# Peptides against a protein of PDB entry 5JNO, part 37

Target 1, 112 residues: chain A of PDB entry 5JNO
Amino acid sequence: MVAKFQPPPEYQLTAAELKQIVDQSLSGGDLACRLLVQLFPELFSDVDFSRGCSACGFAAKRKLESLHLQLIRNYVEVYYPSVKDTAVWQAECLPQLNDFFSRFWAQREMED

## One batch from the design tools (peptide; aimed at target 1 Q20 P41)

Design b1_p27_3_s1 (made by RFdiffusion4, then SolubleMPNN; from b1_p27_3, 13 letters changed)
Fold by OpenDDE base, seed 4:
Structure b1_p27_3_s1 (fold): chain B 112 residues (1-112), chain A 27 residues (1-27)
Amino acid sequence: as target 1 above (112 residues)
Amino acid sequence: MLNLSGLTPEQQRAILETLAELEAQLS
C-alpha cells in the first residue's frame, strides 16, 4: 500500500489545534483557507526569501506550491473525507484557496 | 482564533478581511 504522507514537524498539527480551526470554518474550502494561513504564514509576508543573488533581481513568485496544497488537503480530509476524491478537491477547495490567496495579494499590490 | 503572530498588524487585518469576504460569498 502507499505510505501515508507524514507532514514535516514544523507543519504538524495536534488534534486539538486542528479542531480549533475546524470549529471556525464554514466549509471544507473555508477550512482549507484557514489552514493555509495557519500553516504557511510566510506566504502572506512581504519578506523576500530570494535565492541566490538579490542584485540579479531574482525573487520567488507568490504562489501555492504542490507541497503546500498536499499538506492542506491531508488535514482537510480528516473532517471532509470527500476531498479524497481529486475531483471534489479541485471543485470545492482549490478554487477557494486560489481565490483567497489571489485576493490577498491583489489587495496588497494595490497598496504598494 | 488563528495564530498570526508572525505577521504585521496590517497583514493580519488583510488576511482576516479577505477571509471574511470569501466566507460572505460562500454563505
Scores: peptide ipSAE 0.518, ipTM 0.905, DockQ to the pose 0.758
OpenDDE base, seeds 1, 2, 3, 5: peptide ipSAE 0.517, 0.513, 0.515, 0.510; ipTM 0.906, 0.904, 0.904, 0.902

Design b1_p27_3_s2 (made by RFdiffusion4, then SolubleMPNN; from b1_p27_3, 10 letters changed)
Fold by OpenDDE base, seed 4:
Formats: C-alpha cells, sequence, structure tokens
Structure b1_p27_3_s2 (fold): chain B 112 residues (1-112), chain A 27 residues (1-27)
C-alpha cells in the first residue's frame, strides 16, 4: 500500500483557508487557478523569470511542474471529487491552469 | 480574497486581471 501524498508544511492549507478560496471560485478549474496563486506565488515573480545565463543571454522560462499540479489537484479533489478521475482533471482543470499561467506571463513579457 | 502579500502591486493586478478574464470566458 502506497502512503497518501502529503504536501510539505509550507504548502499545507487549513480547512478554513481552503474553504475561503473555494467560496471565491466559480468552478474546479477556477479553484485550481486560485490555488496556484495561493500556493506558489513565487511562480508569478519576475525575479526567476528574468534570471538567465549572463554569458549566452538565455532567460529561464516559468513552467508548471508535476509537483505543483499534484498539490493543486489534492486540494481541488476535496470539493470536486470528480477530478480524481484523470480524464476529468485533464479536461476541466489542466487547461485552465495552463491558460491562466500562460496568459499571465504573456502579458508580463509584453510589458518588458 | 487571495493572499497576494508576497507580490508587487503590478503582479497582483496582472494576476487578478488574468483570473477575471478566464472567469468571464467560463460564463
Amino acid sequence: as target 1 above (112 residues)
Amino acid sequence: MLNLSGLTEQQKRAILETLAELEEELK
């Protein structure tokens, strides 16, 4: 039997905190986006985005990693149990997350 | 309200605008 995944302490939301975010969400996908911001504000910081190789000029690009997505999914499942089905998660939440994150950075890139 | 205390005002605004845009499309 595999142990249940537990988020690191820095990403542990209380029931009250999660409920507060849920109450502001319009859907599971919207909830996922709000959780992304709440759990990983560092992914929206310009510091790491602009950080790159000084020699070649390569700029690091932000991306959503599997661990980020897993943590978000864990919380979304609490109020939207249907996302336990991977097909539902991929259809309802992942597109919203990717779209949200991509649009955010597309806007930021245009401001430079 | 989202806790955005670790971000600049510009970042906060961009996040909220992007969220609003997506939420509008979902309606």
Scores: peptide ipSAE 0.533, ipTM 0.908, DockQ to the pose 0.754
OpenDDE base, seeds 1, 2, 3, 5: peptide ipSAE 0.531, 0.530, 0.522, 0.522; ipTM 0.907, 0.907, 0.905, 0.905

Design b1_p27_3_s3 (made by RFdiffusion4, then SolubleMPNN; from b1_p27_3, 10 letters changed)
Fold by OpenDDE base, seed 3:
Structure b1_p27_3_s3 (fold): chain B 112 residues (1-112), chain A 27 residues (1-27)
Amino acid sequence: as target 1 above (112 residues)
Amino acid sequence: SLNLSGLTPAQQRAILETLAELEEELL
């Protein structure tokens, strides 16, 4: 038996909050990208958070980790249930997420 | 619209431009 994934409290969206993002989205892949920005704005910042706290060892990372993708997929499934199929997720959403994230940082790296 | 208040204006523009680029490719 498989239990439903529950996001951490800091990443919990209400139905109204999610609907607001969905209303601006053109597709499941587009929704995934918008969720990435909304849930994890720190992934788009070049600020070194470790400067503020050397004891905790926290540092900003420029990569999409499994937890990020899992949380996004969980929300996309609410309005696009077909992404429950891994093949659909990998064909429709994951490429757009990777393209969006890589294009963003490619542009920022050229500006440095 | 998306809440981007935690990011710099330059970061906000880059995000929105990248999103727009991908959305145009979906059409």
Scores: peptide ipSAE 0.595, ipTM 0.927, DockQ to the pose 0.730
OpenDDE base, seeds 1, 2, 4, 5: peptide ipSAE 0.594, 0.594, 0.594, 0.591; ipTM 0.927, 0.927, 0.927, 0.927

Design b1_p27_3_s4 (made by RFdiffusion4, then SolubleMPNN; from b1_p27_3, 11 letters changed)
Fold by OpenDDE base, seed 1:
Structure b1_p27_3_s4 (fold): chain B 112 residues (1-112), chain A 27 residues (1-27)
Amino acid sequence: as target 1 above (112 residues)
Amino acid sequence: MLNLSGLTPSQQRAILETLAELEEELL
């Protein structure tokens, strides 16, 4: 028996929901960025709930963690099986995810 | 269409603008 990843209920997308996002995507990398927004909108929040408290994990809230990336990759693989290859994932999707996320926050920081 | 209901209008615009920027570079 081969183990298959099962996303937590809060990160579960139906086939119809995923298809809708795919239809608006131009590539696997573009799809990855759209999935990032759909699955983890909290990563784009400007609210400084506890900026002065290191114990609340404030600093980590503005980082893409391994679990975020793994969840996104699993959905991207449904329509772009080639990203199962780590080299393809790192060349086509991961750079776009990082670019998208960093550009978003870079612009937000300049507005302040 | 993306569901951005949990974000402010400013955050929504920033997301869409950033996506558009990357998509333009992709084309």
Scores: peptide ipSAE 0.610, ipTM 0.932, DockQ to the pose 0.735
OpenDDE base, seeds 2, 3, 4, 5: peptide ipSAE 0.607, 0.607, 0.607, 0.609; ipTM 0.931, 0.931, 0.931, 0.931

Design b1_p27_4 (made by RFdiffusion4)
Pose (drawn by RFdiffusion4):
Structure b1_p27_4 (pose): chain A 97 residues (1-46, 62-112), chain P 27 residues (1-27)
Amino acid sequence: MVAKFQPPPEYQLTAAELKQIVDQSLSGGDLACRLLVQLFPELFSDRKLESLHLQLIRNYVEVYYPSVKDTAVWQAECLPQLNDFFSRFWAQREMED
Amino acid sequence: ESAADDALITRLLEALRAGQTRVDATS
């Protein structure tokens, strides 16, 4: 309807780059977590799993798991897994010391 | 799948300890 959306260059993946991540993914949720690592490593250094970031991940995930266009599928599979992956990463870091 | 998540988190933690911020998503 309204416009062409493209992510900033630093978050743009090629189709080849996307296919490779998918090939290693066990599920839509795993794909989502791998995409979080690839696209947003700054989120893991010294939360900001904010809406624009999550939507970008969802957009990529939908290329190969089109049922994720259904918000209920996104919320049932990918979104909990992303949040739990992120929570676990940070708790692991908190406990190192 | 939980073990794959653990492995990915471990790689992220190792990379941070090594002064690195990026991990290959295809690992």

Design b1_p27_4_s1 (made by RFdiffusion4, then SolubleMPNN; from b1_p27_4, 15 letters changed)
Fold by OpenDDE base, seed 3:
Structure b1_p27_4_s1 (fold): chain B 112 residues (1-112), chain A 27 residues (1-27)
Amino acid sequence: as target 1 above (112 residues)
Amino acid sequence: MDEHFEQLIQQILAALEAGETKVDATA
């Protein structure tokens, strides 16, 4: 394999920051969810950015996009190399990420 | 984030750690 990955500067974690999250994690899937919260807090916000810019019409979407998943996966791979296997990633991490995200917003809906 | 957010996050994480997951549909 020739490909290497480097996250965008805005989503870079220091070794210490990543280690801290890992120390709190019990599995690759758990780590993935914790990384989701840490890297992309905007996905859990009620803020409608379109209200701040009516001209551009931009609105934040409540979904996990490929970039989110790819960044998370690359960090998870540091401590759980097995997720380099797509089958392992899809079995161990993706279900937890999707469930975590869905449960969060489902709960928020119930509270409104 | 606020306290309520953190509490919810921890609750969901605990549930997932207990094995409460679903089949992923993402390719």
Scores: peptide ipSAE 0.352, ipTM 0.780, DockQ to the pose 0.068
OpenDDE base, seeds 1, 2, 4, 5: peptide ipSAE 0.344, 0.352, 0.342, 0.349; ipTM 0.776, 0.764, 0.770, 0.768

Design b1_p27_4_s2 (made by RFdiffusion4, then SolubleMPNN; from b1_p27_4, 12 letters changed)
Fold by OpenDDE base, seed 2:
Structure b1_p27_4_s2 (fold): chain B 112 residues (1-112), chain A 27 residues (1-27)
Amino acid sequence: as target 1 above (112 residues)
Amino acid sequence: MDEHFDALISQILAALEAGRTRVDATA
């Protein structure tokens, strides 16, 4: 028996909060992107003092880690159970998450 | 889908900018 995944308290969403995000979402992939923003706003903020500094962990802050993806997937599964299938997750959600995240930082880099 | 992402990105950028201004004003 495998225990059901429970997100850390820092990333807990109530049913009402999740429903609100879902109501704004057009698809499972879109929901994933919106959850990325809501759960991990720190991934979208630039730290000026650490920009370009590998020793400060700048590069690490601009990566989607396995924990981020797993947490997002768990919430997406509530309304889109099909993403429990890894093939569906990789075809419908992961590409959108990566493209969205990459586009964001590409735009931010052009503004500097 | 690109246009949709652009809209979301714009919203995020606006929110981040608003957040920074609030922090600066509070300090």
Scores: peptide ipSAE 0.318, ipTM 0.740, DockQ to the pose 0.228
OpenDDE base, seeds 1, 3, 4, 5: peptide ipSAE 0.315, 0.315, 0.312, 0.313; ipTM 0.736, 0.737, 0.736, 0.736

Design b1_p27_4_s3 (made by RFdiffusion4, then SolubleMPNN; from b1_p27_4, 12 letters changed)
Fold by OpenDDE base, seed 1:
Structure b1_p27_4_s3 (fold): chain B 112 residues (1-112), chain A 27 residues (1-27)
Amino acid sequence: as target 1 above (112 residues)
Amino acid sequence: EQEAFDALIQQILAALENGETKVDATA
């Protein structure tokens, strides 16, 4: 028996908060992208820690990690149960998430 | 700045809604 995934406290959405995002969404993929922005604003930050912190030299990671995707999927499946099927998740949500994220940073890089 | 960010987000979302997505094998 696999333990139920528990979102970290900072990424815990109430039913009302999730409903609000859902009401703005037109599809599961759209919902996924909106959740990405709402849950993980740090992924869209231009903060370069290596530039600001000589001691740590930490470079901000601009990558969608499995944890991010899993958390988004957990919320999406509440209103779009079909994404419980991995094939559906990979066809309907993942491509949109990846395209959304890549397009964002492509645009940001062009502005520099 | 925030307005520009929001506008970009909405533009990208709109583009994706129009079917401008690519197949990705990422799990």
Scores: peptide ipSAE 0.477, ipTM 0.833, DockQ to the pose 0.068
OpenDDE base, seeds 2, 3, 4, 5: peptide ipSAE 0.477, 0.467, 0.474, 0.465; ipTM 0.830, 0.830, 0.830, 0.824

Design b1_p27_4_s4 (made by RFdiffusion4, then SolubleMPNN; from b1_p27_4, 11 letters changed)
Fold by OpenDDE base, seed 3:
Structure b1_p27_4_s4 (fold): chain B 112 residues (1-112), chain A 27 residues (1-27)
Amino acid sequence: as target 1 above (112 residues)
Amino acid sequence: MDARFDALIAQILAALEAGETRVDATA
């Protein structure tokens, strides 16, 4: 029996949910960005738990970690098998993820 | 720059303002 990928329950999408996201995506990179939003909304939150408390200094992690990227890649591979190739993943998906994520926070900084 | 990113960012910001836990990336 072949072992199947099983994401953590909090990051599990149904086949229907994934298909809906895919249907709205124009490319593997676009799909990756949409998955980023769907799976990890906490990465876009700027909630400061330390506001008003100097002793509670909290630095929000505004970085895409390896676990985030791996989970996204696993879902992208379902519809874009070519991203199994690291070179393809690095050329087609990673730049778009980084650009999208950086653009979001750049905009948030401008609005503050 | 992809206009799709701007639309998606707008959705995120709207969801945050509404206090939503999840963002619908299919909208």
Scores: peptide ipSAE 0.395, ipTM 0.855, DockQ to the pose 0.746
OpenDDE base, seeds 1, 2, 4, 5: peptide ipSAE 0.383, 0.391, 0.390, 0.386; ipTM 0.850, 0.852, 0.854, 0.851

Design b1_p27_5 (made by RFdiffusion4)
Pose (drawn by RFdiffusion4):
Structure b1_p27_5 (pose): chain A 97 residues (1-46, 62-112), chain P 27 residues (1-27)
Amino acid sequence: MVAKFQPPPEYQLTAAELKQIVDQSLSGGDLACRLLVQLFPELFSDRKLESLHLQLIRNYVEVYYPSVKDTAVWQAECLPQLNDFFSRFWAQREMED
Amino acid sequence: SHEERIAALEKVVHYFPEYQFLLDSEK
């Protein structure tokens, strides 16, 4: 309806790059976690799993798991897994010391 | 900036080795 949306260049993936991540993904949730790692490594250094970031991940995930266009599927499969992955990463870091 | 990105990826792989492919591809 309104405009062409494109992510910033630093978050743009080629179709080839996206296909490769998908090929390694076990599920839509795993794909979502892998995309979080590839797209936003700055989120893992010294939370900001904020809405624009999550929507970008969802947009990529939807290319191969179109049922994720249903917000209930996103909330049931991908979103909990992203948040638990992120929580676990940070707790693991907290515990190193 | 690239070094920071690699360090972040290496740290992620430290906990989640199954994501090694992403680090290798990036390197």

Design b1_p27_5_s1 (made by RFdiffusion4, then SolubleMPNN; from b1_p27_5, 11 letters changed)
Fold by OpenDDE base, seed 2:
Structure b1_p27_5_s1 (fold): chain B 112 residues (1-112), chain A 27 residues (1-27)
Amino acid sequence: as target 1 above (112 residues)
Amino acid sequence: KEAEKLAALERVVSYFPELQFILDAFK
């Protein structure tokens, strides 16, 4: 059988930490966005953006990768089991994650 | 780096004030 997905220690939330985020969330999609910020604040860093370096991993930091999405989904499933269905995940969570991430960088670019 | 993460969170919260609690927990 497939082993349970185990996040790296740096991305392991306690029940209390997860509950704090859930208590502030209005939906599964909203929870997903909050988890994105909580788990991966480095994705919102200005370091590479301010330097304007396209060859130093800037593109990678501006993109949500499969591992990021999988980790977020695992936590969302705890309180919103319906996202175990890929169709639900793609309809309710992925668009909100992408929109939130895009809105952040669009705002940042306007200020640059 | 933790300092960079903090700066990133500060920027996020400036755009989305409802996420202040995440920044507070990070500090």
Scores: peptide ipSAE 0.730, ipTM 0.962, DockQ to the pose 0.849
OpenDDE base, seeds 1, 3, 4, 5: peptide ipSAE 0.728, 0.723, 0.728, 0.726; ipTM 0.962, 0.961, 0.961, 0.961

Design b1_p27_5_s2 (made by RFdiffusion4, then SolubleMPNN; from b1_p27_5, 12 letters changed)
Fold by OpenDDE base, seed 4:
Formats: structure tokens, sequence, C-alpha cells
Structure b1_p27_5_s2 (fold): chain B 112 residues (1-112), chain A 27 residues (1-27)
């Protein structure tokens, strides 16, 4: 038996917290983007870049990693079970996540 | 650090005002 994915304690959402964000979401993809912001605000920080991060560090910080995506998907599945299908996840959620994340950093680049 | 996370959220909300509820819940 494969153990269920367990998020780190700092990324645990209560049922009430999850419901709040779901109530504000228009779709599974929208929910995914909102979860990204709520769970991982540090991914939108450029504090480390101001300290002269290397190219490798900069690139790593501006990427959505597998662990982030898996955690988000686990929460999205609660209300959108269809994303358990990888094809649905890749068609409905991943593009929106990547586009949202890219749009944020594109805006930041214009202000640097 | 919480202060850094808050600053990040404030920047996100400045670009995406529809996400202000997340910022308010964080405070």
Amino acid sequence: as target 1 above (112 residues)
Amino acid sequence: KRAERLAALERVVSYFPELRFILEAFK
C-alpha cells in the first residue's frame, strides 16, 4: 500500500480555510492559482534576488516545483475530483498555474 | 519570515486585486 501524500505542517489547511478559498474560486484552475498564493507566498518574493542570488538560485526560485504542484493538486481534488486524472490536471490546472505565475513575474520584471 | 511573506502577498494583490481576500485572511 502506497502512503497518501502528507503536506508539511506549515502547508496544512483546515476545512474552513479550504472552503473559504473554494467559495472565491471560479474553476479548478482558478482554485489552483488561489491555493498557490495562499500556500506559497514566498514564491512571489524577490528578497533573495535583492541580495544578489546566483542565476541558478534565481531560476530555481521562479519555478513551480513538483512538491508545490502535488500539494495544490491534492487540495483541488477535494472539490474537483476529475483532476485525479492526469490529463485533466494538465489541461485544466497546470496551464493556468504556469500562466498566472509567469504573469506575476513578467510584471515584476517591468518594475525592476 | 512572516513579514516577508506578507510583503510578497501585498505585491501579488497589487497586481491581482481579486486576491485581496487572501491578504486580509493572512493578516
Scores: peptide ipSAE 0.696, ipTM 0.957, DockQ to the pose 0.905
OpenDDE base, seeds 1, 2, 3, 5: peptide ipSAE 0.693, 0.695, 0.690, 0.691; ipTM 0.956, 0.956, 0.956, 0.956

Design b1_p27_5_s3 (made by RFdiffusion4, then SolubleMPNN; from b1_p27_5, 12 letters changed)
Fold by OpenDDE base, seed 1:
Structure b1_p27_5_s3 (fold): chain B 112 residues (1-112), chain A 27 residues (1-27)
Amino acid sequence: as target 1 above (112 residues)
Amino acid sequence: AEAARLAALERVVSYFPELQFILDAFR
């Protein structure tokens, strides 16, 4: 028996909220990227904001951590059960998440 | 904190306009 992962209260989505994102998504990978923005907008904050927060390290703010990825995967699995297979998750979702996150910061860095 | 969240979302949407609906949900 495997324990069920439960999201922290601050990262809970209602069925209606999740459906809204799903209805706008083209694929499981696209859904994952949209969930990243919905759940963790702080990961897209400017370095100056992170630097101004005494409780935050700015270096950690620019990385997708295991907890972030697990939370996203949990919601993606609701509509795309195949991502329960790690090989499918790594082929269909992780590359799109990393590419999306990298594209954001590449664009942001060009504006500095 | 809320202002920072909105600023981040506005930046994301400026690069990815198809995500406007996410920003609208937070306003």
Scores: peptide ipSAE 0.712, ipTM 0.958, DockQ to the pose 0.872
OpenDDE base, seeds 2, 3, 4, 5: peptide ipSAE 0.711, 0.709, 0.711, 0.710; ipTM 0.958, 0.958, 0.958, 0.958

Design b1_p27_5_s4 (made by RFdiffusion4, then SolubleMPNN; from b1_p27_5, 13 letters changed)
Fold by OpenDDE base, seed 4:
Structure b1_p27_5_s4 (fold): chain B 112 residues (1-112), chain A 27 residues (1-27)
Amino acid sequence: as target 1 above (112 residues)
Amino acid sequence: SEAKRLEALERVVSYFPEFRFILEAFK
């Protein structure tokens, strides 16, 4: 057994904020995608490199990390308890998240 | 920064107009 996940303060949504997102959502998978945008806008930003040093320059990878996914899942569970089942999460939400994120960057690359 | 966040969100909305409500609520 593991203690209930508590999001960092910067990713804490109020009940009203979460309700607003839910009201715009058509499904658990759709809600997950909307939460991704709301919680982690930095994942949709262009990659920046450190100035003045090519040797130590760093850029964040364009990928969804386990911590991002876990946080999103926790919020989705509030209104879609079925995603507590890992099989449901993997069938209904993960594919939509990955597809949405992939499509965003595909379109961004075409724009360049 | 908030400016960078807004820029990112605007790009998302340009590709996915259904997320415009996020911009409208942005402060």
Scores: peptide ipSAE 0.639, ipTM 0.935, DockQ to the pose 0.889
OpenDDE base, seeds 1, 2, 3, 5: peptide ipSAE 0.637, 0.639, 0.633, 0.634; ipTM 0.935, 0.935, 0.933, 0.934

Design b1_p27_6 (made by RFdiffusion4)
Pose (drawn by RFdiffusion4):
Structure b1_p27_6 (pose): chain A 97 residues (1-46, 62-112), chain P 27 residues (1-27)
Amino acid sequence: MVAKFQPPPEYQLTAAELKQIVDQSLSGGDLACRLLVQLFPELFSDRKLESLHLQLIRNYVEVYYPSVKDTAVWQAECLPQLNDFFSRFWAQREMED
Amino acid sequence: YTYNLSSLSPSEQALVLQTLQEHAESL
C-alpha cells in the first residue's frame, strides 16, 4: 500500500546469504536465532531486542516460513525462542565471572 | 556455516556460537 521498505545496507542480506542460513536452520525459531546472530552482533557485546530489530528478523523468517505472517505463529514459535536465546546468552556471560 | 562476528571479541564469538549450539540441541 504505502512504500518500499528496505533495511539499512548493513542489515541487508542477499537471497544467497538468506538461503544459506535457512539451509542450516532446524526450525523457524532456530532461523530466527541465527538471523539475530548474523544481523545484530553488536547486541552481544559490551535488552535492545527492540521492535525494529525483531520485525527485521521476522521479515526474513517469513520468506521461508510464511505462516510466521500470522502474529500468533510468530509469538508461539519464534519470539519466545529469540528471547530465551538472548537471555541464555547474557546469563552465560554473567556467570563467566 | 560461518557467521559474520568480526565486531565481537574472540571470547564473545565463542560464547555466541556455544549458546547457538545449545539452543539447537534443545530443539

Design b1_p27_6_s1 (made by RFdiffusion4, then SolubleMPNN; from b1_p27_6, 11 letters changed)
Fold by OpenDDE base, seed 1:
Structure b1_p27_6_s1 (fold): chain B 112 residues (1-112), chain A 27 residues (1-27)
Amino acid sequence: as target 1 above (112 residues)
Amino acid sequence: LEFDLSSLSPEEQELVLATLEEFQASL
């Protein structure tokens, strides 16, 4: 039997919290970006965690890893079941996440 | 719903929210 993916406790959202985010979202892609901000604010920080942890890479800190994307996709699927199809996820949500995330860091680099 | 961005500096918080607003306007 294949176990269902279960988010870690620190990334759990109640039904009410998720609904509030959905109500403020314009689309599935927008919902994905809002979930990125809500679940992983640390990805928007300049703090170098690699200084205290050899397992943490500086380059990896500014990347959306598969685990981040999977967690976001799981919540998006609740209100947008079509993203269970990988082709839909890659067309509607993944480009929006990458666009939003890259815009943030591009602006940060310009301010340095 | 308010985002919990307390782990970020005030400048980082402002940029995240501004970027999100600009992104949403482009949809």
Scores: peptide ipSAE 0.693, ipTM 0.953, DockQ to the pose 0.854
OpenDDE base, seeds 2, 3, 4, 5: peptide ipSAE 0.692, 0.692, 0.692, 0.687; ipTM 0.952, 0.952, 0.952, 0.951

Design b1_p27_6_s2 (made by RFdiffusion4, then SolubleMPNN; from b1_p27_6, 11 letters changed)
Fold by OpenDDE base, seed 4:
Structure b1_p27_6_s2 (fold): chain B 112 residues (1-112), chain A 27 residues (1-27)
Amino acid sequence: as target 1 above (112 residues)
Amino acid sequence: LQFDLSSLSPEQQALVLATLAEQQASL
């Protein structure tokens, strides 16, 4: 059996913090997007995406990685247990997350 | 910092802006 996922300390939400976000959410997909912004504000910044040579200014591709998605899913499951089903997660949350994140950066790329 | 968030919903726009503002204030 795979060990229960344990969030890193910096991404550990209290029950009260999570409830506050849930109370503002319209759906599981909306909750996922809200968690994305609240947990990982750095993913919406131009600053912290350096890979390899910092001096050359090479930036890592702006993408949602497995760890980000896993963290979000675990919190969403607390109030929307149906997302434990992978099919539900892929239908109700992942498209919303990817759409939200991609739209954000698509807009930014047009400005650069 | 100016960026176009018009493709997002009003609530999503507000969420992003509020979160970024909090992060900037902590710098």
Scores: peptide ipSAE 0.387, ipTM 0.844, DockQ to the pose 0.062
OpenDDE base, seeds 1, 2, 3, 5: peptide ipSAE 0.206, 0.144, 0.339, 0.383; ipTM 0.773, 0.738, 0.833, 0.845

Design b1_p27_6_s3 (made by RFdiffusion4, then SolubleMPNN; from b1_p27_6, 14 letters changed)
Fold by OpenDDE base, seed 5:
Structure b1_p27_6_s3 (fold): chain B 112 residues (1-112), chain A 27 residues (1-27)
Amino acid sequence: as target 1 above (112 residues)
Amino acid sequence: LEFDLSSLTPEQQRLVLETLAQFQASL
């Protein structure tokens, strides 16, 4: 028996909050991107230094880690149950997330 | 704002929203 995933408190959305995001979404992939923005705004900040090492300089958070993706997928699954199939997740949502996130950092680099 | 982006600077907020709009237009 597999236990239900429980998000950390800082990433817990109420049913009403999730529905608001869903209502503004055009697709499962769009929903995933909106959840990325809502749940992990820190991933869109380029000012982050590694703790304990002033010489390390920038700590690049320019990557989506498995935990981020799993959290997003769990919420998307509520309204798009087809993403429970990994093939569907990889075809419909994961490319959208990567595209959106890549676009952001590409544009950010142009403004530097 | 639709999102709680208060942890970001106004410039960062703008870029996120602009990127999202561009992405959505490509769907």
Scores: peptide ipSAE 0.676, ipTM 0.948, DockQ to the pose 0.826
OpenDDE base, seeds 1, 2, 3, 4: peptide ipSAE 0.675, 0.675, 0.673, 0.673; ipTM 0.948, 0.949, 0.947, 0.947; seed 3 fails the geometry check

Design b1_p27_6_s4 (made by RFdiffusion4, then SolubleMPNN; from b1_p27_6, 10 letters changed)
Fold by OpenDDE base, seed 1:
Structure b1_p27_6_s4 (fold): chain B 112 residues (1-112), chain A 27 residues (1-27)
Amino acid sequence: as target 1 above (112 residues)
Amino acid sequence: LQFDLSSLSPEEQALVLATLAEQQASL
């Protein structure tokens, strides 16, 4: 039997914390975006982690990865079970997440 | 699966900034 997906401790929300976010949300897509901000604030930081190493060639990437999306989806499913369907998730949540994240960094680029 | 995040609305950006500010204030 396959174990249910369990988030790392640093990304574990209590029922009360999740409910607070849900109460502020207008839709599943809106909830997904709010969860993105709450769970992964580091993705919205412009801190240069490679400043001290010119030889290692490390460059920070501004991308949403599979693990980020899976964690968000797991919480969204609690109140919007329809996103268990991949087609619904791709139509209702993923575009809003991508737009929200992309617009944030596009706006920041214009300010630089 | 990877997505580039470059399409946030002004309202969404404000939410991000507010959340980050709250986290810094709570430290």
Scores: peptide ipSAE 0.179, ipTM 0.753, DockQ to the pose 0.074; fails the geometry check
OpenDDE base, seeds 2, 3, 4, 5: peptide ipSAE 0.153, 0.131, 0.178, 0.147; ipTM 0.738, 0.743, 0.754, 0.751; seeds 2, 3, 4, 5 fail the geometry check

Design b1_p27_7 (made by RFdiffusion4)
Pose (drawn by RFdiffusion4):
Structure b1_p27_7 (pose): chain A 97 residues (1-46, 62-112), chain P 27 residues (1-27)
Amino acid sequence: MVAKFQPPPEYQLTAAELKQIVDQSLSGGDLACRLLVQLFPELFSDRKLESLHLQLIRNYVEVYYPSVKDTAVWQAECLPQLNDFFSRFWAQREMED
Amino acid sequence: SPNVVEMVEEWLTEFAEWKEEQEEEEE
């Protein structure tokens, strides 16, 4: 309806790059976690799992799991898994010391 | 439970190796 949305160049993946991540993904939620690692490594260094970031991941995930267009599917499968992956990463870091 | 910190490193490494191989094939 309104405009063409494109992510910033640093978060743009080629179709080939996206296909490769998908091929390694066990599920839509795993794909979402792998995409979080590939697209936003700055989120893991010294939370900001904020809405624009999550929507970008969702947009990529929907290319191969179109049922994720349903917000209930996104909230039931991908979103909890992303938040738990992120929480676990940071707790593991907190506990190193 | 899985080591998520290690998984993050492994996934980045696998993606970087795969992208390098694709670039070598194009050359």

